# Ledger of designs, part 162: peptides against a protein of PDB entry 7Q4I

Target 1, 281 residues: chain A of PDB entry 7Q4I
Amino acid sequence: HENSTIAERLYSEVRVLCWIMTNPSNHQKKARHVKRTWGKRCNKLIFMSSAKDDELDAVALPVGEGRNNLWGKTKEAYKYIYEHHINDADWFLKADDDTYTIVENMRYMLYPYSPETPVYFGCKFKPYVKQGYMSGGAGYVLSREAVRRFVVEALPNPKLCKSDNSGAEDVEIGKCLQNVNVLAGDSRDSNGRGRFFPFVPEHHLIPSHTDKKFWYWQYIFYKTDEGLDCCSDNAISFHYVSPNQMYVLDYLIYHLRPYGIINTPDALPNKLAVGELMPEI

## One batch from the design tools (peptide; made by RFdiffusion4, then SolubleMPNN)

Design b2_p23_3_s3 (from b2_p23_3, 12 letters changed)
Fold by OpenDDE base, seed 5:
Parts: C-alpha cells; structure tokens; sequence
Structure b2_p23_3_s3 (fold): chain B 281 residues (1-281), chain A 23 residues (1-23)
C-alpha cells in the first residue's frame, strides 16, 4: 500500500554512509538494534569500535574505550572512512548506538546541497566554536568535501585540529571543521523547526516549563520551542533512544498509519550550486 | 527482563510488538 518512489530516488541520489559510535560491550546490547532498525536504511552502515565484529560489521579502531577516547575514535573513524569509503557515499553521518535517525528525512534535507560543498549539519550549539558546532548525541552529517577537508587538511595539522584524543568529541570536530572552512549548516525546516535532537522525543514534544538554567537553553544556536512546534514534521534524529524504543519508533514511523490520511510529499527544492547554502530562515 | 524485538521487516514484528507493549 506504500508509494516509495521518491524515497527510492533519494536513496540513489543522496547516498549516506552511517557510522555508529559504539564499543565492544554495546555490540549486542545496543549496536545490533541500530542495524536491525534505522541503520538498514543507510546506503552503507559501519560500526566504529575498539574490537572487530564480523556479524555486526564493526571495525576495530586503534583507540581505547571511555569518554576520554571519543574524540580519538571520531578522528580514526573518519580516517578509515576517507581511506576506504569516501566514494561510497555523498554524505557521512555520525551517530551514537542510542541515536535514532529517519534517514529519508535526512536525504530530503540534504537533497539540494552538493556533496562537494564543505558543509555539515546537526543540532547546532553556540559555545566554544564561533560558527557553532553540532551536538554529538543528535548525530551530525558531513558532506564528502567536509570529510576530505577534515582528514586531509585539518587532522594532519596540530594548529588546526587537536592531536591528542581527549576533549569533547563534538566540540573538537567542530573546531577542526571551522578551521578548514567547513560551514556549520542550518538544519531547520522552512518553518524554522529543528530536525536533529539531542534528547528523546518526549523531552522535546512535551512542554515541561524547564528551568532556564538548564544547559540546553544556553547551548542551542537557534531559538527552539517545546511542544508540537519543537520538531519538524521531517525530523531526522533523536538521542538516548533505548533498543526497545528503536523498534517502537520503527513501528510508529514506518508501519502505523491513520486510515484515510494520505501523506503527499512536498516537491523537491532546486539544486544549489557548489558552495551555496539555503537562505536563512 | 528486557527482550529484544524482531526487526520490523520480520513478519513476527507486529505480533511481538503488540505482546510487548500491550500485554
């Protein structure tokens, strides 16, 4: 009963490699559930770990485990991608093993952009990096050119990119990308609603009159609301999603349908030139 | 105890989900 013609077109025209940040203790607990749910909708899916797992398609990167090694793992992951997979996709998504991603919505957002444009998208935060950086937990996606600049221009230069493996992963890559003129894009939809979210849907969708002192309100780059206006109808990602919630989300998004309601996709926008961004909202 | 569901592509997915969520 489904018409997926446009989704199939975008699958071919907007190729996405998804790499999942994981560790050996989470291969069975979390990562395999990504593979069984939203990860199957990526053009290429790779799990970046410290141990190889052929069943999962996990790569053993030469890094230790723990929060202090996440930046090291990210650097090695993108080095691995550049060496082995740079031509296998147009866009390269980082996600955690508890991030859920609607890949079709990401392809829709990315469609007008050239993969040769040095740009990346995610949930933009304003501290530490002048142009902003993308939240690690919400997932962030680099263009092919962004990956090239990161690996070839930034990583080899200690003045442009942190050499040690310590630090906040998302901040450090944000600094490196800024230093090689990779643009921090605006992932909001035409109504100004966010698409990448560093929390579960419940946290964003349910108004709670949260304390203004909560760090998130100080970190967000763009104004955001709570409730139904918080999130795009074409939302891309949520974080802190449990394995069971991934299956629930897959059911709700891809199986559950209100009878008699037909979802007609919006027309695709025009393609942008290399280096061109969408107009600011 | 937590039990993983089958993949959405599995014919048993909906039945397993119903059991997990509603029973």
Amino acid sequence: as target 1 above (281 residues)
Amino acid sequence: KWEPLPAPSDERFIEALKKWLFE
Scores: peptide ipSAE 0.021, ipTM 0.556, DockQ to the pose 0.047
Fold by OpenDDE base, seed 2:
Structure b2_p23_3_s3 (fold): chain B 281 residues (1-281), chain A 23 residues (1-23)
Amino acid sequence: as target 1 above (281 residues)
Amino acid sequence: KWEPLPAPSDERFIEALKKWLFE
């Protein structure tokens, strides 16, 4: 027997629409495995592509494929969401087709926040954007108000948001969101440990896996350690997760249990007022 | 032994990443 009562409550109270950035060549190779693993725990799951796929539930956005069109795809994806799905969820997650997400942990992080607060979360990077921006690969989640501001206020104004489809999509959305006063939130837990990770678990959990000269250490907004203390016990996402690894992670996180060990969840925090953020650690 | 990856903006990033992650 498993007690999922709190998770069920959060599923209802913290509704998450997940959109997955993919392409037609990855529908079967990658995206299908997202749908069969962590994507099934989203309240709504949509695959954003250049071709429709009814089996996958993929949307054909009016964009080309390739790295130079990722920003264009992100803009069109959020336009599509705003037009068709803005009331279907409270929070709107972007992830790649090789991102793995523990949606329950994301709901736990988001629970105190109002979806009417203009905020977004992810792995915060410090370059290019004054308040920081969220790494595209780790996935990032916008409040409903953040989506509204992005689509209605930022996108139509070339002075606020880049009209060209070129550029790093995560940096460009970060600039646009800053320009409409969407706040780059702190996704760290109460111990200051990260929750969104732009690499596989191995690369974060194994000490000295990367050289200290690795670009990541200059990009991270908040200083973090390596090893077992790198990551929150309520970590949310990892990137560069292969299809096979998604099934392994699903098994390890949701099925494998050490006999006789029962985890008691922490109490839910108090809800914040509209516009209020948790204090940074 | 892992070699440092270039920045994501570096044109060599994808090739270096593939080697680093999968080779």
Scores: peptide ipSAE 0.021, ipTM 0.484, DockQ to the pose 0.049
Fold by OpenDDE base, seed 4:
Structure b2_p23_3_s3 (fold): chain B 281 residues (1-281), chain A 23 residues (1-23)
Amino acid sequence: as target 1 above (281 residues)
Amino acid sequence: KWEPLPAPSDERFIEALKKWLFE
């Protein structure tokens, strides 16, 4: 007795390829649970690894493992996507194997944008990159044009994009994208609340006398509130989500319903022209 | 940290689930 007509429309009109950053040791421990939960709601789901896994649908990228190789893996992942899948979707999400994503909320955010607009979205951080960069753990989504510019224009030019595989992957892709005029979008909702979160819901929703010295407050590009006002009602992602928590989130979001409460979705906004962004709040 | 959840029909289910997810 659910009405999914709008969600079905957005599934067809806002096609999302999700690629998951993983490694062989996490195929069964983590990545499998992404595939069995939120990853099913992507139009295409690919696991990017150093070893092939036909059961998982994992691709073996020509990179080593370890945190010092994440940038190399990100570059090879987008090269692979561009070569094999650039026309299979309109938007291309990077997520970790411990990121949980509400794909419908992401489609809602992306709906007004043209995939030919050079833009990407996520949890925007302010250091190192002038326009900001998107936190790797929260996941970030590139338009088709952003992927094209990254792979075709940025990657081949060492002056635009770091050629070695070292460095923080989210910072490095942020630098590359800025250098080819891919815009770091604002993913906040109409109330100025965030949608992509680099931590679990608990860390965002619960007001803690968090040490004002906590690095996150220095890194976040936009001001954020604590408590219930921290997060959009249309939140998109959370990070450090355990495999068991993914199943719980799936139940809470897609199955659990309060009796007698009917949610009416907001009307879809008008589509923007190529190159246009929503006004910043 | 991981404790068994009560049955969905149990009045404590939602509370236990919230605790499991957020605590």
Scores: peptide ipSAE 0.031, ipTM 0.577, DockQ to the pose 0.070
Fold by OpenDDE base, seed 3:
Structure b2_p23_3_s3 (fold): chain B 281 residues (1-281), chain A 23 residues (1-23)
Amino acid sequence: as target 1 above (281 residues)
Amino acid sequence: KWEPLPAPSDERFIEALKKWLFE
């Protein structure tokens, strides 16, 4: 039996509401698979869309679809959360319907912080915003106080927060949060390794002979290594994860165990006699 | 308890994995 005592404690003490950015065309194709995999480990899971879906628990926000409306959807999503769910959690994660999140690792990172601290975490980028902003694709998590400041102080003031729905969603929320003194936190582990990733595990773990001119190296706020040292052992998120890859990741992270490393391994099978075969499977 | 999963290259792998994860 797995000892989940610490994970259960963190589930209770570090409550996370996850909202998933999706659209009606992706409810069945992508969002449903989030609900069936990592989304079930959130304290509360909400899908933010332009159409209601009772099977998915999707909310119809008063916004259009397309990349030009992502900022509008983010504003309406946090308004909805503040109005209906601000006391249902301590932390509020935005993720895409192709983001995979290890929620236990996120709770571990968040544990020392008060939800009343105006802070948010993610993959920090350096352009456009002085303190940096969090990459939209990697997902980002706001404290309860950060959500309050965003919705109550920033959104109503056009000088603090962009009133139209155009622009890069992650940059625009980053500007708004900076303007109300919400801190862009450092999500790196004690070894300085990142936890939120805007690409699939393969793209981060395998050193790509990618040109040093790749935009990512110009955008990343903190220096990062390539290969196995790129990523924390307690990594939180990856982006561009297909529905099938979500199930594979769930299997690899939560079910697959190497024999003899786990605390309560299964008993060894009996040794076979000479000439004896295992039953065919 | 569970039947062994097919090989990852098997077309049945994902469906078997889904069943295993949800039961």
Scores: peptide ipSAE 0.026, ipTM 0.513, DockQ to the pose 0.040

Design b2_p23_3_s4 (from b2_p23_3, 10 letters changed)
Fold by OpenDDE base, seed 2:
Structure b2_p23_3_s4 (fold): chain B 281 residues (1-281), chain A 23 residues (1-23)
Amino acid sequence: as target 1 above (281 residues)
Amino acid sequence: KWSPLPAPSDEEFISALLKWLFE
C-alpha cells in the first residue's frame, strides 16, 4: 500500500494545467504517449497543435507548423488557456511532446508559492534576457498571475512582447515576462541542484559525455555540478525523451519499488505570502 | 588470492544503467 496522502493533497492544492506543444504529425507518434504516461498526472492536460484531435484532446491553434512558428503557437496557447482555463489551475506548464515531467515533484517545488505571485520556473538560462529565461525544452511553468500578465499586459503591447511569430519561443516569452515584471524563479532544490533539465537523464548524469565546451555550461544561469550531484532527488523534467523512454520512466518512478525501503517525504515548507520568493541558494 | 573487482562506483553504475535504459 503506497502512502499517496501527501501527493493527493498537493494534487488538490497545487493544481497544474499542462499544455503540450505538438503538431499533427506527432499526435500519434509522441503526444499520445505523453497522455498515457506523465500527462495523466496533470490536473488538466491540453495538447496545442494546428489540428484538432478529439482522441488526444488537441486544440487547433490558428498558427502554421514549423520551427519558425513555435513562438506564435506559444502565444496562441496561452491566449487559449487564459480565455478558457485560467481558473482551472493555479500553475500552467508548457512542455514539449518529448518532455517527461514528474508532476508531483513540480507540485512540491511550487507548494510554497502563491499562484498570484508573478513568477515562472524552469531551467533558467542566462543569455538574451537580463533576469534569465526558462529553457523551452525542459518545460516551464507559469503562475496564474504570470499567465494573466503575459496575455493581458504583454501580448497586446508590441513594445513589451514581439508581435511576429519568429524567434526562439523560450527567449521571446522570457523577454515578454520580464517586461511585465514576472520573475524568473529559482527552481533549484535546497541543495542547489537543478530540477528542470533540457536533456535526457543520460546527458546530465554521465560525466564522461560532458564536453566542457558544450554550450549548456555557458547558458545555465546557475552553476551546477557534474555527475550525480547535477540533479535533484526531486527532479521535475527531462527533454528529448522518446515515447518508449516515457514508459520506462513511468515504470521506474511510479511502479518499481525496492522492497523494505520506505521513503519518508520531507515536510512541506511554509507557504509564502503573495510576492514572496524562496531565498536563492 | 582473488582480489574482488572493486565495486563499481555509483557513477559507473548509473552510467551503465542510463545507457541500458536510454540506448
Scores: peptide ipSAE 0.021, ipTM 0.514, DockQ to the pose 0.040
Fold by OpenDDE base, seed 4:
Structure b2_p23_3_s4 (fold): chain B 281 residues (1-281), chain A 23 residues (1-23)
Amino acid sequence: as target 1 above (281 residues)
Amino acid sequence: KWSPLPAPSDEEFISALLKWLFE
């Protein structure tokens, strides 16, 4: 009954390589569940680790484990992608092994943009970086040109990009990308609703559980409402999703259908020129 | 850095998600 023609078209025209941040202790506990759920909808899926795992398709990067090495792992992951996979996709998503992503919604957001435009998207935070940076937990997606600039122009220059492996990985990549004129895009929908979320839906949907003094409200680049108006109908990602919750999300989004309700997709927007962005809302 | 809110239970997560998706 379902017409997937538009989704199939976008799968071909908006190619996404997803790389998953993981570690050897999480290969079986978390990463395999990404592979069995939303990760199968990526055009290419790679797990970035410190140990090789042929069953998972994990790459052993030359970095140590722990939070202090996440920036190092991010740099090596994008170096690996640039060397081996830069032409295998148009867009390159970083996600954690507890991030859930609706890849079709991401393709819809990305459709008007050229992969040759130096841009990246995610949940934009305002501190530390003038143009903002994308929250690591929500996942963030770079254009092919953004990856090229990051690896070729930023990483080799210690003045543009931090050479040591310490620091918050999302802040550090944000600084590097700004320094090579990669634009921090606006991922909000046409109603101004967010699409990338650094938490599970409950943390955004239930105002009574959120402290107004919570750091998130000071970090978010765009002011968003709480409750049902917080989130786009075309939301892309959630963070802190357990393996069990990933299977539940997969069922609810892709299998569960209310009888007699047929959704008609919105028309695709016009494609933008190279270097052109959608107007900010 | 900052500590996020505690992860919800599976039941709480599902309830919130269902509300978001269908209400």
Scores: peptide ipSAE 0.022, ipTM 0.593, DockQ to the pose 0.739
Fold by OpenDDE base, seed 3:
Structure b2_p23_3_s4 (fold): chain B 281 residues (1-281), chain A 23 residues (1-23)
Amino acid sequence: as target 1 above (281 residues)
Amino acid sequence: KWSPLPAPSDEEFISALLKWLFE
């Protein structure tokens, strides 16, 4: 009932490899729900873990588990991608196993850019990195050239990229990328509204839940509005999305349609006579 | 690493999403 010609074109012209940060304890609890929802709209989907899982298509990276190992896992994930998958896509998205992504909106944002441009996008934060860095939870997407520079130029040089696995993952990759002249792009739409969000929609869309003293307002690189004007109509990602919420999002975004607004609606049922009921099913 | 806001219920999440998408 809908025309998907543009979305199909963008699927072919703006190829996205999505890698999901996960761990063995979350393969069944979280990661499989990414695979069953938004992850199926990536051109390539890979789960990066410490254990192999053939059902999930998870890769066992040579890293430990825990928050202190996230930077190590990110480095190994991009090394793996560069070695095995650098030509399988034009853009390379990192997301968590509780991040939800509208991949079509991301393709729309990326369409004007060459994958040979050293650039990456996400929710830009201002501390620690001069040009800013992208929030890890919101997910961030690197061009093919950005991945090349990260893996080939930055990672091998301890002066450009931290060699140990400690530190905040998103800050550390941001430092490395800046040091090899990968640009921290502006992911805002033409109205200046954000597209990548490090929280659930409810936290961004409802002003009553956004305390002005909350650290987020000190970290955000670009000034943003509160409430419904906070977010682009073409929003790309949200974080802290439960498995149940992923299915709800998938249903509401891709399946639920208001009657009469879709291009080819179903025919209206015949009007019933006075006292007539619809047949029981 | 930073702490998020308290996680909303599924009902609160759905309500906010419906408002954003359809209102």
Scores: peptide ipSAE 0.249, ipTM 0.813, DockQ to the pose 0.625
Fold by OpenDDE base, seed 1:
Structure b2_p23_3_s4 (fold): chain B 281 residues (1-281), chain A 23 residues (1-23)
Amino acid sequence: as target 1 above (281 residues)
Amino acid sequence: KWSPLPAPSDEEFISALLKWLFE
């Protein structure tokens, strides 16, 4: 048998709303597989699209489709969340329809933090934004206070947040959040290993696949190791995960167990005060 | 914006994942 008592506790104490960025062409191809795999472990799961889909629980946002509208979709998604769902969760995760997330590991990372702390987490990149920004592909999670500040303080002010729908979605939200003093948190584990990954594990695990000149090494905010030590044992997300890979990951992470090996979870850290962050490693 | 590397095959992904999880 599995002992899920701690996971159940965290499910109740660290409530996560997951919103998935998708489009009508991907509802059946990608998004439904998120719903059938890791998305079921969110406290609330919403698919943000340009068309309504009652089977998927997709919302039609007033935004056109295409890469040039991703920023527009993100703005409308968070407006929708703030209007309808701000009290349904403590933390608000953005993911793509090809992102896989281990929600329990995210809850573990978030547990010490107050949702009233203006903070967000993800794979931190250093360009364009002074404090850094979180990579869109890896997914990023905002506290309730961060969502409030984004929607209420940043979005209405064109000096703080870009009014146009063009631009890199992750960079633009990063600029907006910085401008309202939402902190770009450190998502690394106690060993300094990353938890949010903008690629599949293979790209991080196999150094030969990463040219030293690859843009990623210039973009990462924190230095990361390559190879088997690249990734936290409590990794949270991977990007470019196919529908088939999602089912494989679900099986390997949640169903496959080596007989006679019992993992004892680490003790939960002390909760932080509002506005307090974990010390940097 | 820089283009990411192409996603690996399912087989390559699974192989790398297994190494990460179990080695």
Scores: peptide ipSAE 0.022, ipTM 0.576, DockQ to the pose 0.741

Design b2_p23_4_s1 (from b2_p23_4, 12 letters changed)
Fold by OpenDDE base, seed 1:
Structure b2_p23_4_s1 (fold): chain B 281 residues (1-281), chain A 23 residues (1-23)
Amino acid sequence: as target 1 above (281 residues)
Amino acid sequence: SAKREEIYKKAEEMAKERDKLYS
């Protein structure tokens, strides 16, 4: 039998609201599979769309569909969260409807941090934003204070945050957050391995899929390798996960066990003060 | 695989879009 005592503790102490970026055409094709798999492990799960869906728990945001509206949808999503749900969680995860997330591993990463610390985590990219920004596809998580600063301080000011809905969603939110002194955190584990991934596990675990000219190697903020050393044992997210693969991952991670092997979790780190970050690796 | 290539192409297109917008 499994002992989930620590996971249950973290579920209570590190409350996560997950919002899923989706559209009406993907409600049945993709979003419902998030709800049926990893999304059920969030403290609160909301689907952000352009149409309401009561079965899915989808919210109709006042935005159009298409890639050119992703920034607009992100702004409206966080406005909606701030207005209705800011006290329902400590941390606020954005994910796509083809992102898979191991929420327990995210809670473990977030545990030492105060939700009043202006910080956010994800797969950090280096171009165009001085402190870096988090990849949209890998998903990123904001502290409650980061959400407050984004919605209250950044969004109303065109000098701090882009007022129109155009641009790359992840770059634009990264610029806005930087402008209100929300820190782009380091999500790597103690061994320097990444936790948020913009591709499926296979693409990171298997070497030589890409050459040195591949854009990803120019974009990553922290140097990483391919192969087994690419990824934390406590990895948090993967992108481009098909609906079928979500169920496979759910089975492999939460149900399939090698008989006679029991992992003892590491001790939880000490909690940090407000504004304090983990030491650099 | 064809699926991998499709994913990489999609991701590359997104990167190119960022480069076009912000370089």
Scores: peptide ipSAE 0.560, ipTM 0.934, DockQ to the pose 0.818
Fold by OpenDDE base, seed 3:
Order: structure tokens, then C-alpha cells, then sequence
Structure b2_p23_4_s1 (fold): chain B 281 residues (1-281), chain A 23 residues (1-23)
């Protein structure tokens, strides 16, 4: 027995389209496990590939496969979304086929924001883009207005957005979005804890003797610590999650309960005006 | 663990690729 009334309300009021970056070789190996776990909690779920798969609900984008084509696939994915699905959701999440997402926690973070605000959220990195950009692997979510600006204003202009398909996908979209005044939001909770993570929970929760030269500490936009204070109680995403780990996470988050412990959710914040952001901490 | 180091190495390679492209 559980009460999901608030989650159901947010499902209706904060509509999320999730698109999954995948390829034909991973349809059965990885993507189907996203569909069978966290992807079922999106309002709309689409797999973006180079081949159509009706069982998976995969779309064949006009792009090649390989790491050097990820930027091309992202551009075509958002063009496809804008053409066919821009009114099917308020927010548009990109995730990899090895990203796990707690969609309810994402809806909670997004609730105060207008989808007409040009903003996007994720794990913010600092190099190469002045306002920062969101880690591709941790997943990132664009408002409807951000998608509109990206597709209509940025993509058609080679001065604003890279026309070829080469480059790092997350850096390139970050540059494009900055050039059309889409804001790189702060996804941290009120305690300053992160919500989008580029690694599995174990790697964030358990302190490792990584030196200060570890690339992640040079890349992260907001300083974060390891251990229990690393991660929000309302964490949204983790990367490098194997298919088996997705089912484990689904069980731990949605099924396993400590008997006699009842969690009371925080009150929803007030809604922001169009263009308004939550104060940075 | 060996798996942790493997993932960290993979992620580091991605960071190095970004650095090569944009530094």
C-alpha cells in the first residue's frame, strides 16, 4: 500500500519527454532495459537510433553511428522532437542507454519553472563554455522554449551552432544553447547537493583516494564532496549503469521499503514567473 | 575495484578527448 497522489499530480503538471541516445547494436543489450525500468515513468519515451525498431519505439535518424556522430544524432533528435512532439511535453530529457533517471525527482526540481523559460539542467561542467554546459552522460533536460530556441534559432545558423556532426556532443549543444541565451541552470538542491551524476551511486557515495588532478574535480562547475553529502535525497540521474543495475535500482527505489519508516515529502515551492530562476546557493 | 577503475579510465578518456578538441 502506498500513496502516489503527489507523484501523479506532478506527472500531469510537469510532463517529460525522454529521448534515449542508442544504436542498433544496443537496442536489445541496453535500450530495452531502459524501457523496462525508469523509462516507463516518462510521459513520452523515444529511442533515437540509426535504425527503426517498432518493438523498442526507436526512431531511425539520418545519421551514422560511432562516437564522432553523437553531436549529429543530438541535433537530429531535437529536430525530430520539435517537428513531431514539441507539444507532447513541457520538458525534454536526453539520456544515454546506460543512464538511470528517477523521473519523479526531476519533476520535483522542474515544478517551479515555466517551460517557457529558456533553461536547461543537468550535471554542469565548467570548461570551454562560459556559463558551463551539462554532462552528456548524466543526462540533461531542456525546457520547451530551450528546444524551440535550439532548433529554430541556433541550428540553422552556423555562427551560433556547429553545422558538421563532429565534436563533443555535450560541449557543442552547450555552446549552441549559450548562443541563443538558454541558461545553464543550477540543479543542486537547497542544501547544495547535486542531482545529476556522471557516475554510478557507489562512485559518488564512497570516498576514493582520487587526487586533486582527477579530471572530474577540474570539470565540475559546482564544488562537491564525496560521501553521503555528495548527493541529494532527491537525486535524479546516474551514468554507467549496467542493464542489471537498472533493475537493482528500480527494486531499491520503488519496491524495497524499511518497515515502519514513513517519508513525508517537502512542500512544493512557489511557481516562478517566466524567465525567473531559483536563487543560486 | 577493477570495475571502478575501468569506468574512471573510460570517463577520463572522454575528458581527454574534450581537452584535445577544445583546449
Amino acid sequence: as target 1 above (281 residues)
Amino acid sequence: SAKREEIYKKAEEMAKERDKLYS
Scores: peptide ipSAE 0.570, ipTM 0.937, DockQ to the pose 0.849
Fold by OpenDDE base, seed 4:
Structure b2_p23_4_s1 (fold): chain B 281 residues (1-281), chain A 23 residues (1-23)
Amino acid sequence: as target 1 above (281 residues)
Amino acid sequence: SAKREEIYKKAEEMAKERDKLYS
């Protein structure tokens, strides 16, 4: 027997719209598997593409495909969300069609924050943006106010936000958000462990003999370790998750249970005032 | 593993693209 009372409460109080970055070639190969796994736990799930797909619930954005158009797609996706869905949720998650997300853990992290606080969370990278920016692949979540500021204040101003569709998607949105005073939050848990991950669990959990010159160690905003201490017990996302691995993760997280071990959730933190962040670790 | 190397290579390429654009 399972007690989901707290999860149900958070589902209602911390509403999350998930939009999935995809393309027509990945609708069947990847996106549908998101819909059949973790995406069903979002309050609203939308697939952002260049072609409409009624079975998937994919939106055709007025953008081209390819890596050079990801920034354009992100801008159009948030414009679409703001126009049609800004009141349908409190928080707005961007994820890739190969990102896996534990939505309950994200709601837990977000619970103390007001959606009217201009903040966003993810795997924070340090280069090129003073406050940092969130890794595109790990997924990132904007508050409702952050979306408003991005769409209404940043996007229309070429001095604040890049008008063309070129550039690295995650860097460009990070610059835009910084320019409208949306804060790059700290998504780490109380032990300083990360919650958003740009790789699969195996790559974070297993120490690798990767050279200290490995790009990831130069990019990560907060110092992190490999091994079991790498990752929060309340981890939120992993990237480069294959369709098959999504089903495995769904089984392991939501179905497989060690008999006789009962996890008691920590008490919910106090809610923060508008504009207030959790203390830095 | 070959899969890990492929992923790391892909991610590194993305990092290199960022470096090229913003360094």
Scores: peptide ipSAE 0.578, ipTM 0.940, DockQ to the pose 0.820
Fold by OpenDDE base, seed 5:
Structure b2_p23_4_s1 (fold): chain B 281 residues (1-281), chain A 23 residues (1-23)
Amino acid sequence: as target 1 above (281 residues)
Amino acid sequence: SAKREEIYKKAEEMAKERDKLYS
C-alpha cells in the first residue's frame, strides 16, 4: 500500500536521462545491477561503453578503455546524447556503474529549475575550477541547455574545452562548462545538507574516521558535517556502492518501512524563471 | 574497516592524480 502520486507527477514533469559510465568488463559485473535497481527509475537509461550490448542497452562509443580515456568517453557520451536524445529528457545525469541514485530525490531538487537554465548539479569540489566542479563519482546532472552549450559551444572550441581525451573527467567537463557560462549549482537542501556523495552512506554517516588532512575535506566546496547531519533526508547519490549494496539500498529505501510512521512530502517550491537559481543557504 | 580504507585509498589516489595534473 503506497501513494506515489507526487512521484509520478515529477516523473512526467522532470524527465531524467541517466547515462552510466561503464566498460565491457563491467557489463555483467556492475552495470546490469544498476539496470536492475535504481536505473529503472530513470525516464531513459543508457550505458556508455566501448562495446555494444543490446541486452544491457550499452552503446559503443568511439573511445578506448582506461582512466586516461574517461574524459574522451564523457565527451562522446554527451555528443551521442545530444545527437539522439536531447529532447527525450529535461535533465541528463552522469553516473558510474558503482553509483547509486535516488532519482525521485533528484527530481525534487530539480523541480523548480528550468531545463533551459544553463546549470548543473552534483557534489561540488573547489580546486582547479573557479566556480567549482562536480565530483565524477558522485554523479552530476546537466540541464538540457547545459548539454547544448557543452556539445555545441564548448566541445568544438579548443580554447574552451580540451580537445584530447586525457585529464580528469570531472575537472575537464567542469572547465568546459564554466567557459560556456554553465553554472555550478548548489545541490544542498534547505538545511544545508548535501545530496550528492562521493562515498557510501556509512562513510558519511559515521564520524571521526578521517583526519583534517583527508583530501575530501580539502576538496569540498561547501562546509559539510559528519554524522546524521552529513546528509539530506532527500539525498540523491552515493558512490562506491557494490552490486549487492545496490539491492540492499533498493530494499531499504523502497520496501522496508517502520510500521505506523507516515512521511508526508513537503510542498513543491515555486518554479524559477529561466536563468534563476535557488537562493544561497 | 579494511573495505573503507581500501575505498578511501582509491579515492585518494584519484585526488592525487588531479593534483598532479592541475597543480
Scores: peptide ipSAE 0.580, ipTM 0.940, DockQ to the pose 0.824

